Peptides against a protein of PDB entry 6TME. Designs and how they scored, part 47

Target 1, 324 residues: chain A of PDB entry 6TME
Amino acid sequence: NRLKRAYIALQAWKKAFYSDPFNTAANWVGPDVCSYKGVFCAPALDDPSVLVVAGIDLNHADIAGYLPPELGLLTDVALFHVNSNRFCGVIPKSLSKLTLMYEFDVSNNRFVGPFPTVALSWPSLKFLDIRYNDFEGKLPPEIFDKDLDAIFLNNNRFESTIPETIGKSTASVVTFAHNKFSGCIPKTIGQMKNLNEIVFIGNNLSGCLPNEIGSLNNVTVFDASSNGFVGSLPSTLSGLANVEQMDFSYNKFTGFVTDNICKLPKLSNFTFSYNFFNGEAQSCVPGSSQEKQFDDTSNCLQNRPNQKSAKECLPVVSRPVDCS
Target 2, 324 residues: chain A of PDB entry 6TME as posed
Amino acid sequence: NRLKRAYIALQAWKKAFYSDPFNTAANWVGPDVCSYKGVFCAPALDDPSVLVVAGIDLNHADIFGYLPPELGLLTDVALFHVNSNRFCGVIPKSLSKLTLMYEFDVSNNRFVGPFPTVALSWPSLKFLDIRYNDFEGKLPPEIFDKDLDAIFLNNNRFESTIPETIGKSTASVVTFAHNKFSGCIPKTIGQMKNLNEIVFIGNNLSGCLPNEIGSLNNVTVFDASSNGFVGSLPSTLSGLANVEQMDFSYNKFTGFVTDNICKLPKLSNFTFSYNFFNGEAQSCVPGSSQEKQFDDTSNCLQNRPNQKSAKECLPVVSRPVDCS

## One batch from the design tools (peptide; aimed at target 1 D57 D76)

Design b2_p20_2_s3 (made by RFdiffusion4, then SolubleMPNN; from b2_p20_2, 13 letters changed)
Fold by OpenDDE base, seed 2:
Structure b2_p20_2_s3 (fold): chain B 324 residues (1-324), chain A 20 residues (1-20)
Amino acid sequence: as target 1 above (324 residues)
Amino acid sequence: SLPKVPPKFQVVYESYLKQL
């Protein structure tokens, strides 16, 4: 019986709770698992006469505990949302049995260990949110071979380079922010045809921006702030026909910020502060447009307020990095 | 394939900048 397996799993999970401040699992008593708070039943896909546990929603329950291996008995679950809890430990490998998994949200928890490679075993996965945890080590290249609509990785402990496989991703949203990623952005990034939002904030990324960023025609948000990027902005950024929010602040960029970037047709906010830019077009000057916001603070610009001293600028501006 | 019930959960395509 499928509901009997679900009962075993849910009772094992209730025993794995250290704290349930809102008494979310108070009604998790007896065999009627479909009456359990945060448990959702539906007709099975293979037999509509059989009721199965199809979804879990424990979002914002502040539950402290861990995920026991018995959760692998929830073989009919397609929706697993447990964000904003205090779950700790690792994601159980037994979840590989949840072959219908479609949306997996474990964000804002205390999960640790390497990337949960069990997520790669789910053939129908479309949504992956693992942000705001303590996941560490390398990002597996195979994540971008998945037909995901969204990939949230931000606020973790991921290290190493961004995989070259990023160009295979069909995701509209990808977040890398607030990790320990290093190296260059892969040139393959320009192949992300469905990309709307990409965020690199607060990593150890370096080198020149790849020219292939200009091929991201559907991007509305591009944030590369708080990294170690060098050289000039690629002239190909003029290809970002739909970009609304663009941030390059807190890097080591040099050279001239061009009209072709600041005149982008959908651009609403462009922040390039805290760099070493030595010139900007008149269209990039803050207050030059009512429809566009610019921030040029703390660069090497002449006749602009709040710029770096000549002593700070000269060592960097006199040694431009050639990105050609 | 997904269960033939109205999905409670959907991929939300909102700007996540405010959450970063």
Scores: peptide ipSAE 0.027, ipTM 0.711, DockQ to the pose 0.061
OpenDDE base, seeds 1, 3, 4, 5: peptide ipSAE 0.025, 0.025, 0.020, 0.020; ipTM 0.702, 0.697, 0.628, 0.658

Design b2_p20_2_s4 (made by RFdiffusion4, then SolubleMPNN; from b2_p20_2, 9 letters changed)
Fold by OpenDDE base, seed 1:
Structure b2_p20_2_s4 (fold): chain B 324 residues (1-324), chain A 20 residues (1-20)
Amino acid sequence: as target 1 above (324 residues)
Amino acid sequence: SLPAPPPELQPVYDAYQAQL
């Protein structure tokens, strides 16, 4: 009996709660699991006459505890939303039995360990949110081989390079922000045909930006701020026909910010502050447009306010990085 | 959450939305 298995799983989970400040599991009593708060039943896909536990929503429950292995008995779950809790430990490998998993949100918890590779075992997974945890180590390259529509990795402890497989991703939204990623952005990034938003904020990324970024025709948000990027902005950024928000602030960029970037047709906000740019086109000057907002603060620009001193600029500007 | 589920998961989404 599928509901009996669900009962076992949910009772095991209730026992794994250390704190339930909103008494979310107070009604988790008896065999009628479909009446449990945060448990959603639906007709089974293989037999519409049978009810199964198809979804879990414990978002914002502030529950402290862990995920017990018995959760692997919830084999009919397609939606698993448990964000904004205090769940700790690791994602159980037993969740590999949840072959219908479509949306997995464990964001804003206290999960630790490596990337939860069990997520890669779910053949139908489209949404993965593991942000605001303590996941660490390398990102498995196989994550981008999956047909994910959204990948939220931000605010973790991930390190190493961005996998070259990123170009295989069909995701519209990918966040890497506030991790420890290092190295260059892969040139394969330009192959992300469905990408709308990508965020690299606050990592240890370095090197030159790949020219292939300019192939991201559907991108509306591109944020690479607070990294160690060097060299000039690629001229191919003129290809970002749909970019609205672009941020390159707090890097080590040099060279000239060109008209072809600042005149992008959908650009609403372009921040390139806190770099070492030594020139900008008139179209890039803050206040030059009523429709576009620019920030050129703390660069090496002549005749602009709030720029770096010559002492700070000269050592960097005199040694331009060749990205060719 | 994704804006549109696959048709096969629509019953799940309907049940989910109805109970929120």
Scores: peptide ipSAE 0.519, ipTM 0.928, DockQ to the pose 0.797
OpenDDE base, seeds 2, 3, 4, 5: peptide ipSAE 0.023, 0.022, 0.019, 0.034; ipTM 0.583, 0.602, 0.521, 0.703

Design b2_p20_3 (made by RFdiffusion4)
Pose (drawn by RFdiffusion4):
Structure b2_p20_3 (pose): chain A 324 residues (1-324), chain P 20 residues (1-20)
Amino acid sequence: as target 2 above (324 residues)
Amino acid sequence: SATEERLAEIRAELLEQMEE
């Protein structure tokens, strides 16, 4: 009996609810699972006459609990939204049985430990949001082999390198912000298809920017701020024909900011503050344009306000890194 | 509801995949 399996799974889950501030599971009684709050039923994909539990949405319920293995019984679920709860522990391996999983959002919870590799087992997975948890350790490179449209990893404790496989991703949005990733951005980044937004804010990345970034001609947001990048901005960045938001602030970049970048057509907000740039094109000057917003604070620029001192600048400015 | 609309969209995508 299919809905019985859903009943057992949801009752096993209610048992694990230690605190439910909004009494969200108050009506989770009896066998009519489709009437349970946050449970969404629909016709079976292969038979419209059969009723199935196809979605779970408890966004913002602030429920403290954990996900028991019995949730593996919800074999028809394709939508799983639990943003802003207090669900703790790990994602049960039994969730590999949810073969129709399409969009999995466990953002802003209390999950911990290694990357939830059960997500790699779902053949129809398109949206994976694990941001704002305590996931840690290495990132499974094979994650970029899945045909994910969106990958939200920000605000965890992931470490080590960005996988070389990143160029295989078909994702339109990828976030790595606020982890402990280290090393260089892979040269394969130029092979990412469909990429519109990529966020690296606040990691421990370094090395020079790969010139292959310039191949991302559909990117509208490129934010590499608050890392440790060195070298000059690659002249290939003129290929970012669609970039709208570009933020390189808080790095160790040196050299010139040219109009090759500052005059990009759709570029509206270009922040390169807190680096070691010793020259900038006139068109790159903040306050100079009514359409474009720039920020050059704390660089090594003559005749500009709030720059670094000459004392701090000369050691770094006179020793540029050979990107080789 | 918004969840019901989104779920319907996902299920339409999955159904198209099955028909292929």

Design b2_p20_3_s1 (made by RFdiffusion4, then SolubleMPNN; from b2_p20_3, 9 letters changed)
Fold by OpenDDE base, seed 4:
Structure b2_p20_3_s1 (fold): chain B 324 residues (1-324), chain A 20 residues (1-20)
Amino acid sequence: as target 1 above (324 residues)
Amino acid sequence: SSSEERLAEILAELRAKLAA
């Protein structure tokens, strides 16, 4: 009896609540789990005559607690949204039994531990949101082998390099922001055929930007700000025909910001402030366009306001990193 | 609810996938 198993799971979960300020689980009483607040039932895919728990939505419930292993009994759940709570601990490995998992959103919680590898076991997963938690360690390369539409990893404690497998990702949105990722952006990034938005903000990434970024024809948002990138901007960035928001601020870039970048047809905002650029095309000058917004603050540009001192610029500009 | 609507969409997609 699937609903009986669901009852066991949900009651175990209720017992795992430390605080339920909105009394979300107040009606979680009795065997009729389909009437539970935040629990959604549907006919089973394998047997339409059987009603099963197919979705959980406890978003914004501010519930404190943990996810007990009994949640693995919810084998028919395809939608699991529990964001904006205060759940702690780890994601139970028992969730591997939820083979229909399609959208998994545990964002804005207090989860800890390594990347929840149980997510890798879900063959139908399309949406993974684990942002705003305390997940740590390495990102498993296998995550990008999955047919995900969106991967939200931002605001965690992930470390190490970004896997080379990123190029295999079919995701349209990927966020790495505000982690501890290090190393270079993999050259395989250019192979992300469906990428629309990618955010690297606030990591420890370094090295030169790979030329292959220019192959991201569908990208609308590219933010690599607040890292340790060096060298010149790749000339291949002229290939970003659909980029609207681009941010390279707070890095260690050098060289000349070219027309072919600043004149990108869909470019709305381009921020390259707080670097060591020593030149920019006229098209890159803030105020040069009514349709585009630029920020060239705190570079090594001549005849521009709010630039770094010669003392700060000279040692860096005189020793440009060759990315070729 | 929005969740119910989204769930319906998901289940439809899953059904299609499993039938393929």
Scores: peptide ipSAE 0.686, ipTM 0.958, DockQ to the pose 0.964
OpenDDE base, seeds 1, 2, 3, 5: peptide ipSAE 0.683, 0.678, 0.666, 0.667; ipTM 0.958, 0.958, 0.956, 0.956

Design b2_p20_3_s3 (made by RFdiffusion4, then SolubleMPNN; from b2_p20_3, 11 letters changed)
Fold by OpenDDE base, seed 4:
Structure b2_p20_3_s3 (fold): chain B 324 residues (1-324), chain A 20 residues (1-20)
Amino acid sequence: as target 1 above (324 residues)
Amino acid sequence: SSAEERLAKILEELRAELAK
């Protein structure tokens, strides 16, 4: 039966624990898996008279170990939360059998290898959190074809370009931060119809910001700091009617920071420090508003404190990148 | 628990999805 399969899976997992500091699996004994700590049972969706393991929550258990292939026997699991542990290895391909997977959180672990493509096999997946691991390689373009609500990829070792399929994403939150992504932000970004928060912090992204960013009218958080972006800020950024937090710091931007950006109606914090901007509107000056916070530190602005030297500014400012 | 509550919501959503 299904609970017997779950028993096999959970016992295999217990055997795969190297360390269980809080003795989380101490009661993982016997066939009554529904009594196991962190294991949650519910009536099966296909047969309400059958009790199945529908959820796993081992968050913050500090467990060291790996995920054995027997976990594929947990075919009824819709919620899998094992964040803040010390699990290592790869995500088993056998998890493809978990066709009801809805929320998958393996963040804050020690997983390695390429993107867990098994996540692509889950038709009902809405929440994917793989942040703070050691996943590497390319991001599969297909991830953005999925009807996800949230995608957390930050603090990994992903490289290559951001897929153009990003525009197909229905996610409200997407994080790319602290990876090794390179290239330009795809122009298709403007097609992310449900996007509220997107974070690109600390990558190797470059080129001009696409004008299509201005189409993200629902965005409240846009952080592109600590990259290699060049050129002027797109004038279309005036379209970010709901942006509250905006950060372009630690790039190679040039040009003038305009009123149209600094006077965005919902803007609370706008950081454009550590660039090569050679001018800013009065509305962009720190202290000019009580409702908005600005940081213009370390640019090429005249008559402002803490700016770059002329020696550093001149070579860059005199050769502005034309993004048109 | 919070996990149980979340799971209940998930299962409700899945049920609705699978009914389509």
Scores: peptide ipSAE 0.678, ipTM 0.958, DockQ to the pose 0.957
OpenDDE base, seeds 1, 2, 3, 5: peptide ipSAE 0.676, 0.658, 0.649, 0.675; ipTM 0.958, 0.956, 0.955, 0.958

Design b2_p20_4 (made by RFdiffusion4)
Pose (drawn by RFdiffusion4):
Structure b2_p20_4 (pose): chain A 324 residues (1-324), chain P 20 residues (1-20)
Amino acid sequence: as target 2 above (324 residues)
Amino acid sequence: SLPTVSRPSMEEQLAALAAS
């Protein structure tokens, strides 16, 4: 009995609810699971006459609990939204039985430990949001082999390198912000198809920017701020024909900012503050344009306000890194 | 700035999936 399996799974889950501030599971009684709050039923994909539990949505319920193995019984679920709860522990391996999983959002919870590799087992997975948890350790490179449209990893404790496989991703949005990733951005980044937005804010990345970034001609947001990148901006960045937001602030970049970048057509907000740039094109000057927003604070630029001192600048400015 | 996520109702999401 199909809905019985859903009943057991949801009752096993209610048992694990230690605190439910909004009494969200108050009506989770009896066998009519489709009437349970946050449970969404629909016709079976292969038979419209059969009723199935196809979605779970408890966004913002602030429930403290954990996900028991019995949730593996919800074999028809394709949508799982639990943003802003207090679900703790790990994602049960039994969730590999949810073979229709399409969108999995466990953002802003209390999950911990290694990357939830059960997500790699779902053949229809398109949306994976694990941001704002305590996941840590290495990132499974094979995650970029799945045909994910969106990958949100920000605000965890992930470490080590960006996988070389990133160029295989078909994702339109990828976030790595606020982890402890280290090393260089891989040269394969130029092979990412469909990429519109990529956010690296606040990691421990270094090395020079790969010239292959310039191949991302559909990117609208490129944010590499608050890392440790060195070298000059690659001249290939003129290929970012669609970039709207570009933020390189808080790095160790040196050299010139040219109009090759500052005159990009759709570029509206270009922040390159807190680096070691010693020259900039006139068109790159903040306050100079009514359409474009620039920020050059704390660089090594003559005749500009709030720059670094000459004392701090000369050692770094006179010793540019050979990107080789 | 980090991206935000906006979605239609779950009923509308499930209906879209079924119609596909």

Design b2_p20_4_s1 (made by RFdiffusion4, then SolubleMPNN; from b2_p20_4 with V5I A15Q A18L A19D)
Fold by OpenDDE base, seed 3:
Structure b2_p20_4_s1 (fold): chain B 324 residues (1-324), chain A 20 residues (1-20)
Amino acid sequence: as target 1 above (324 residues)
Amino acid sequence: SLPTISRPSMEEQLQALLDS
């Protein structure tokens, strides 16, 4: 019965293919769904004597089509990987029936509409990758209430502010890059106890960086480049004991880049170019260390190459934003 | 560059789920 339902779902999906360049679904014929290319069966969790469809892997198949509602019949699927295709439309609400969903990867497709809230209904979800799509609107705060290992949101059309619930996230990797997020980074960010990598690249984020960033002891990658951040770098950044890659380039930061930041023990790359910094410690100067790479290009630094003109600097440097 | 996570094969992942 369970495989029969899977057959119905998979045949409906095959019918929803507009193009299958690699003939991935060519063998999707007959009741033996476990032989289908990209379909993986396993013993059911509730009955080991019953074989069920537990995984889908259609990665890199370049399939054009949509996800039909009949996919909701794949109730035993825990792993759904369909990245690098040309699927369009929305994620079906019927997928709420896939209560075992553990990893959901629909990245690099042509999905549209708001955040797929059906993902919030999956109690056991650990991995969510929806990057490189056309999802739009605000990010639901509830996404960070889930016990996710990774959250990939980059290269979409998400807008509005980053939810304050971000501090509740247990994810080790979170990407916001290349969206339309605005507002400040929430102060609750410092509560992300498992965070290793966070990327904010290429949004409309603004305001001062919260001091609480310095509480991210496990972070190895922190990239806030290409935004509208202002003020000085928080002194609490000296607490980033494990940061290896740090990028604050292409913002509107001012003030002095301190030794306490540039001498971070694990720091290998620190890019703070294309800002309005008016001073840097000797330890921040590019070429000062063989172990660390720095970029101070296009700031308001004295006696450094490739800096902004006095005309560009003076209006900003003379009126620094007070983040206190 | 954006971070990437290496995932085990589908078979390995399924086995891990079954063993949990």
Scores: peptide ipSAE 0.029, ipTM 0.744, DockQ to the pose 0.761
OpenDDE base, seeds 1, 2, 4, 5: peptide ipSAE 0.023, 0.019, 0.022, 0.022; ipTM 0.685, 0.648, 0.663, 0.683

Design b2_p20_4_s2 (made by RFdiffusion4, then SolubleMPNN; from b2_p20_4 with V5I S6E A16E A18L)
Fold by OpenDDE base, seed 3:
Structure b2_p20_4_s2 (fold): chain B 324 residues (1-324), chain A 20 residues (1-20)
Amino acid sequence: as target 1 above (324 residues)
Amino acid sequence: SLPTIERPSMEEQLAELLAS
């Protein structure tokens, strides 16, 4: 019965393919769905004597089509990987029936519409990758209430502010890059206890960096480049004991880049170019260390190459934003 | 560059899920 439902779902999906360049679904014929290319069966969790469709892997198949509602019949699927295709439309609400969903990867497709809220209905979800799509609107705060290992949101059309619930996230990796997020980074960010890598690249984020960033003791990658951040770098950044890659480039930061930041023990790359910094410690100077790479290009630094003109610097440097 | 996570094969992941 369970495989029969899977057959119905998979045949409906095959019918929803507009193009299958690699003939991935060519063998999707007959009731033996476990022999289908990209379909993986396993013993059911509730009955080991029953074989069920537990995984889908259609990664890199370049399939054009959509996800039909009949996919909701794949109730035993825990792993759904369909990245690097040309699937369009929306994620079907019927996928709420896939209560075992553990990993959901629909990245690098042509999905549109709001955040797929059906992902919030999956109680056991650990991995969510929806990057490189055309999802739009606000990010639901509830996404960070999920016990996710990773959250990939980059290269979409998400807008509005980053939810304050971000502090509840247990994810080790979170990407916001290349969206339309605006507002400040929430102060609750410091509560992300498992965070290793966070990327804000290429949004419309603004305001001062919260001091609470310094509480991210396990972070190895922190990239806030290409935004509208202002003010000085928080002194609490000296607490980033494990940061290896740090990028604040292409913002509107001012003030002095301190020794306490540039001498972070695990720091290997620190890019703070294309800002309005008016001073840096000797430890921040590019070439000052063989083990660390710095970029101070296009700031308001004295006696450094490739800096902004006085005309560009003076209006900003003379009126620094007070983040206190 | 953007972070990436290397995922195990589908077979390995399924085996892990079944073992849990």
Scores: peptide ipSAE 0.256, ipTM 0.863, DockQ to the pose 0.818
OpenDDE base, seeds 1, 2, 4, 5: peptide ipSAE 0.172, 0.227, 0.221, 0.187; ipTM 0.839, 0.862, 0.852, 0.843

Design b2_p20_4_s3 (made by RFdiffusion4, then SolubleMPNN; from b2_p20_4 with V5I Q13E A18L)
Fold by OpenDDE base, seed 3:
Structure b2_p20_4_s3 (fold): chain B 324 residues (1-324), chain A 20 residues (1-20)
Amino acid sequence: as target 1 above (324 residues)
Amino acid sequence: SLPTISRPSMEEELAALLAS
C-alpha cells in the first residue's frame, strides 16, 4: 500500500518533468519503485517487514520541472535531496504529510515564492538547505526555533529584518549572504550558544554592530562584509576567543581598530578594507605578523598605501556615529 | 537503517560561499 502511494507520487513527478537531460527517470517504469534511479527504500520504522520509500536523491540531475502536490504521498521519506536541478514553482504544502523529514535539500534550483513554511511543520528536521533559489519576502521567526544543525539561506531574495529569535537557534552554521535583509543585527545574536560560522555578506544591513557579538565564544567565522554598518567596532569583539576568519570589509565603519581585536589568539584572517577607519594598532598592520593576514585597504588611515582621499574621508570621519 | 545520501558538508558549503 505504501509503495503503491509512492508509485503514484513518483509517476506524477515524472510527468512534471519538462526536461531530463541525463535520462534520470528513464527507468521510472512499473510498480517496483525501489529500483527507480535516485529512489531509496528501507524498512518502515513502524513495521520492519514493510519496505517503504525513505529517500530521494536527484542531486545534480539538471532536471527541469516542478514539484507536484502528489509528492505528499511519499509519507515515509526522511531524506529529500534534489539540489542542482531546474525545478521551479513553489514547495507543495502537501509535503506537510512527510512527518519523518530529516534532511531537506532543494538548493540550487529555481523555486520562487515566500519562505517554504511547510519546512517548519516537520518536527524532526535537522538539515535545511534552500540556498541559491528565488525565495522572497520575510524570514519567518519560527525558523530559529527549529533544532537545525545548519541554516543555509544564502543567494535568495529574502528581505526585511533578521528576526530577533535568531538567539534561540542551536545551529552551528547560518548563512544570510546575498539576500536583501535590512535593519540591524539583533542583540539576541549573542545567545546563539552553538554558533561556529555566520555569514551576512552582501545584504542591506545597517546600524551599529551589537556588543553582544563578543559573546559568541565558539565562532570561528564571522563575515559581515558588503553591508551598510556604521560606527566603531565593538570593544567586546575581544571576546571572540576562537575566531579565525573575520571580515568587515565594504561597510561604513569608523574609528580605531584596536590591538584587542587584531591580537585575538586564533585570528588568521582579518579583513577590514573599504571602510572609513581613521586609525589602527600596529598589530593590525598588514605584514606585521607571519601567522595573521590583515587587509586595511581603502580606509582613512594615515601613512598607509591605497587609502581613500581626504575628500572622501573628511565628511564621514568628521561625523562619527555614536553607537552608545 | 535509513539509506545514506551524499551531500556536501557544511564546511564545504561555507567554503564555496566565502570563495565567491
Scores: peptide ipSAE 0.032, ipTM 0.647, DockQ to the pose 0.042
OpenDDE base, seeds 1, 2, 4, 5: peptide ipSAE 0.022, 0.024, 0.025, 0.033; ipTM 0.675, 0.648, 0.648, 0.688; seed 5 fails the geometry check

Design b2_p20_4_s4 (made by RFdiffusion4, then SolubleMPNN; from b2_p20_4 with V5I A18L)
Fold by OpenDDE base, seed 3:
Structure b2_p20_4_s4 (fold): chain B 324 residues (1-324), chain A 20 residues (1-20)
Amino acid sequence: as target 1 above (324 residues)
Amino acid sequence: SLPTISRPSMEEQLAALLAS
């Protein structure tokens, strides 16, 4: 019965294909769905004697089409990977019936509409990848209440502020890059106890960096480049004991880049170019270290190459933003 | 650059999931 439902779902999906360049679904014929290319069966969790469709892997198939509501009949699917296709439309709400969903990867497609809130209904979800789509609107705060290992949101059309619930996230990797997020980074960011990598690249974020960033003891990658951040770098950044890659380039930062930041013990690359910094410690100077790489290009530094003109610097440097 | 997480094969993931 379960495989029969799966057959109905998969045939409906095949019918929803507009283009299958690699003929991935060519063998999607007949009731033996477990032989279908990209379909993976396993013993059911509730009855080992019953075979069910437990996984879908159509990664890199370049399939054009949409996800029909009949996919909700795949109630035993725990792994859904359809990366790098040309699927369009919205994620069907009928997928709420897939209560075993563990990994959901629809990245690099043409999905549209608001955040797929059906993902929030999956109690066991551990991996969510919706990057490189056309999802839009607000990010639901509840996403960070999920016990996710990774949250990939980059390269979409999300807007509004980053929810303050971010501090509740247990994810090791979170990407916000290349969206339309605005406002400040929430102070609760420092509560992300498992965070290793976080990327804010290319948004409309602004304000001062919260001091609480310095509490991210496990972070190895912190990239806040290409935003509208202002003020000085928080002195608490000296607490980033494990940071390896740090990028603050293409912002409106001012002030002095200190030894305490540039001498971070595991720092490998620190890019603070294209800002309005008016001073840097000797340890921050590019070429000063063999094990560390720095970029101080296009700031307001004295006696350094490739800096902004006095005309560009003076209006900003003379009116520093007080973040205290 | 953006982070990339490599995932095990579908077979490996299913095996692990079923074992847990």
Scores: peptide ipSAE 0.132, ipTM 0.826, DockQ to the pose 0.837
OpenDDE base, seeds 1, 2, 4, 5: peptide ipSAE 0.025, 0.048, 0.025, 0.024; ipTM 0.693, 0.782, 0.721, 0.692; seed 5 fails the geometry check

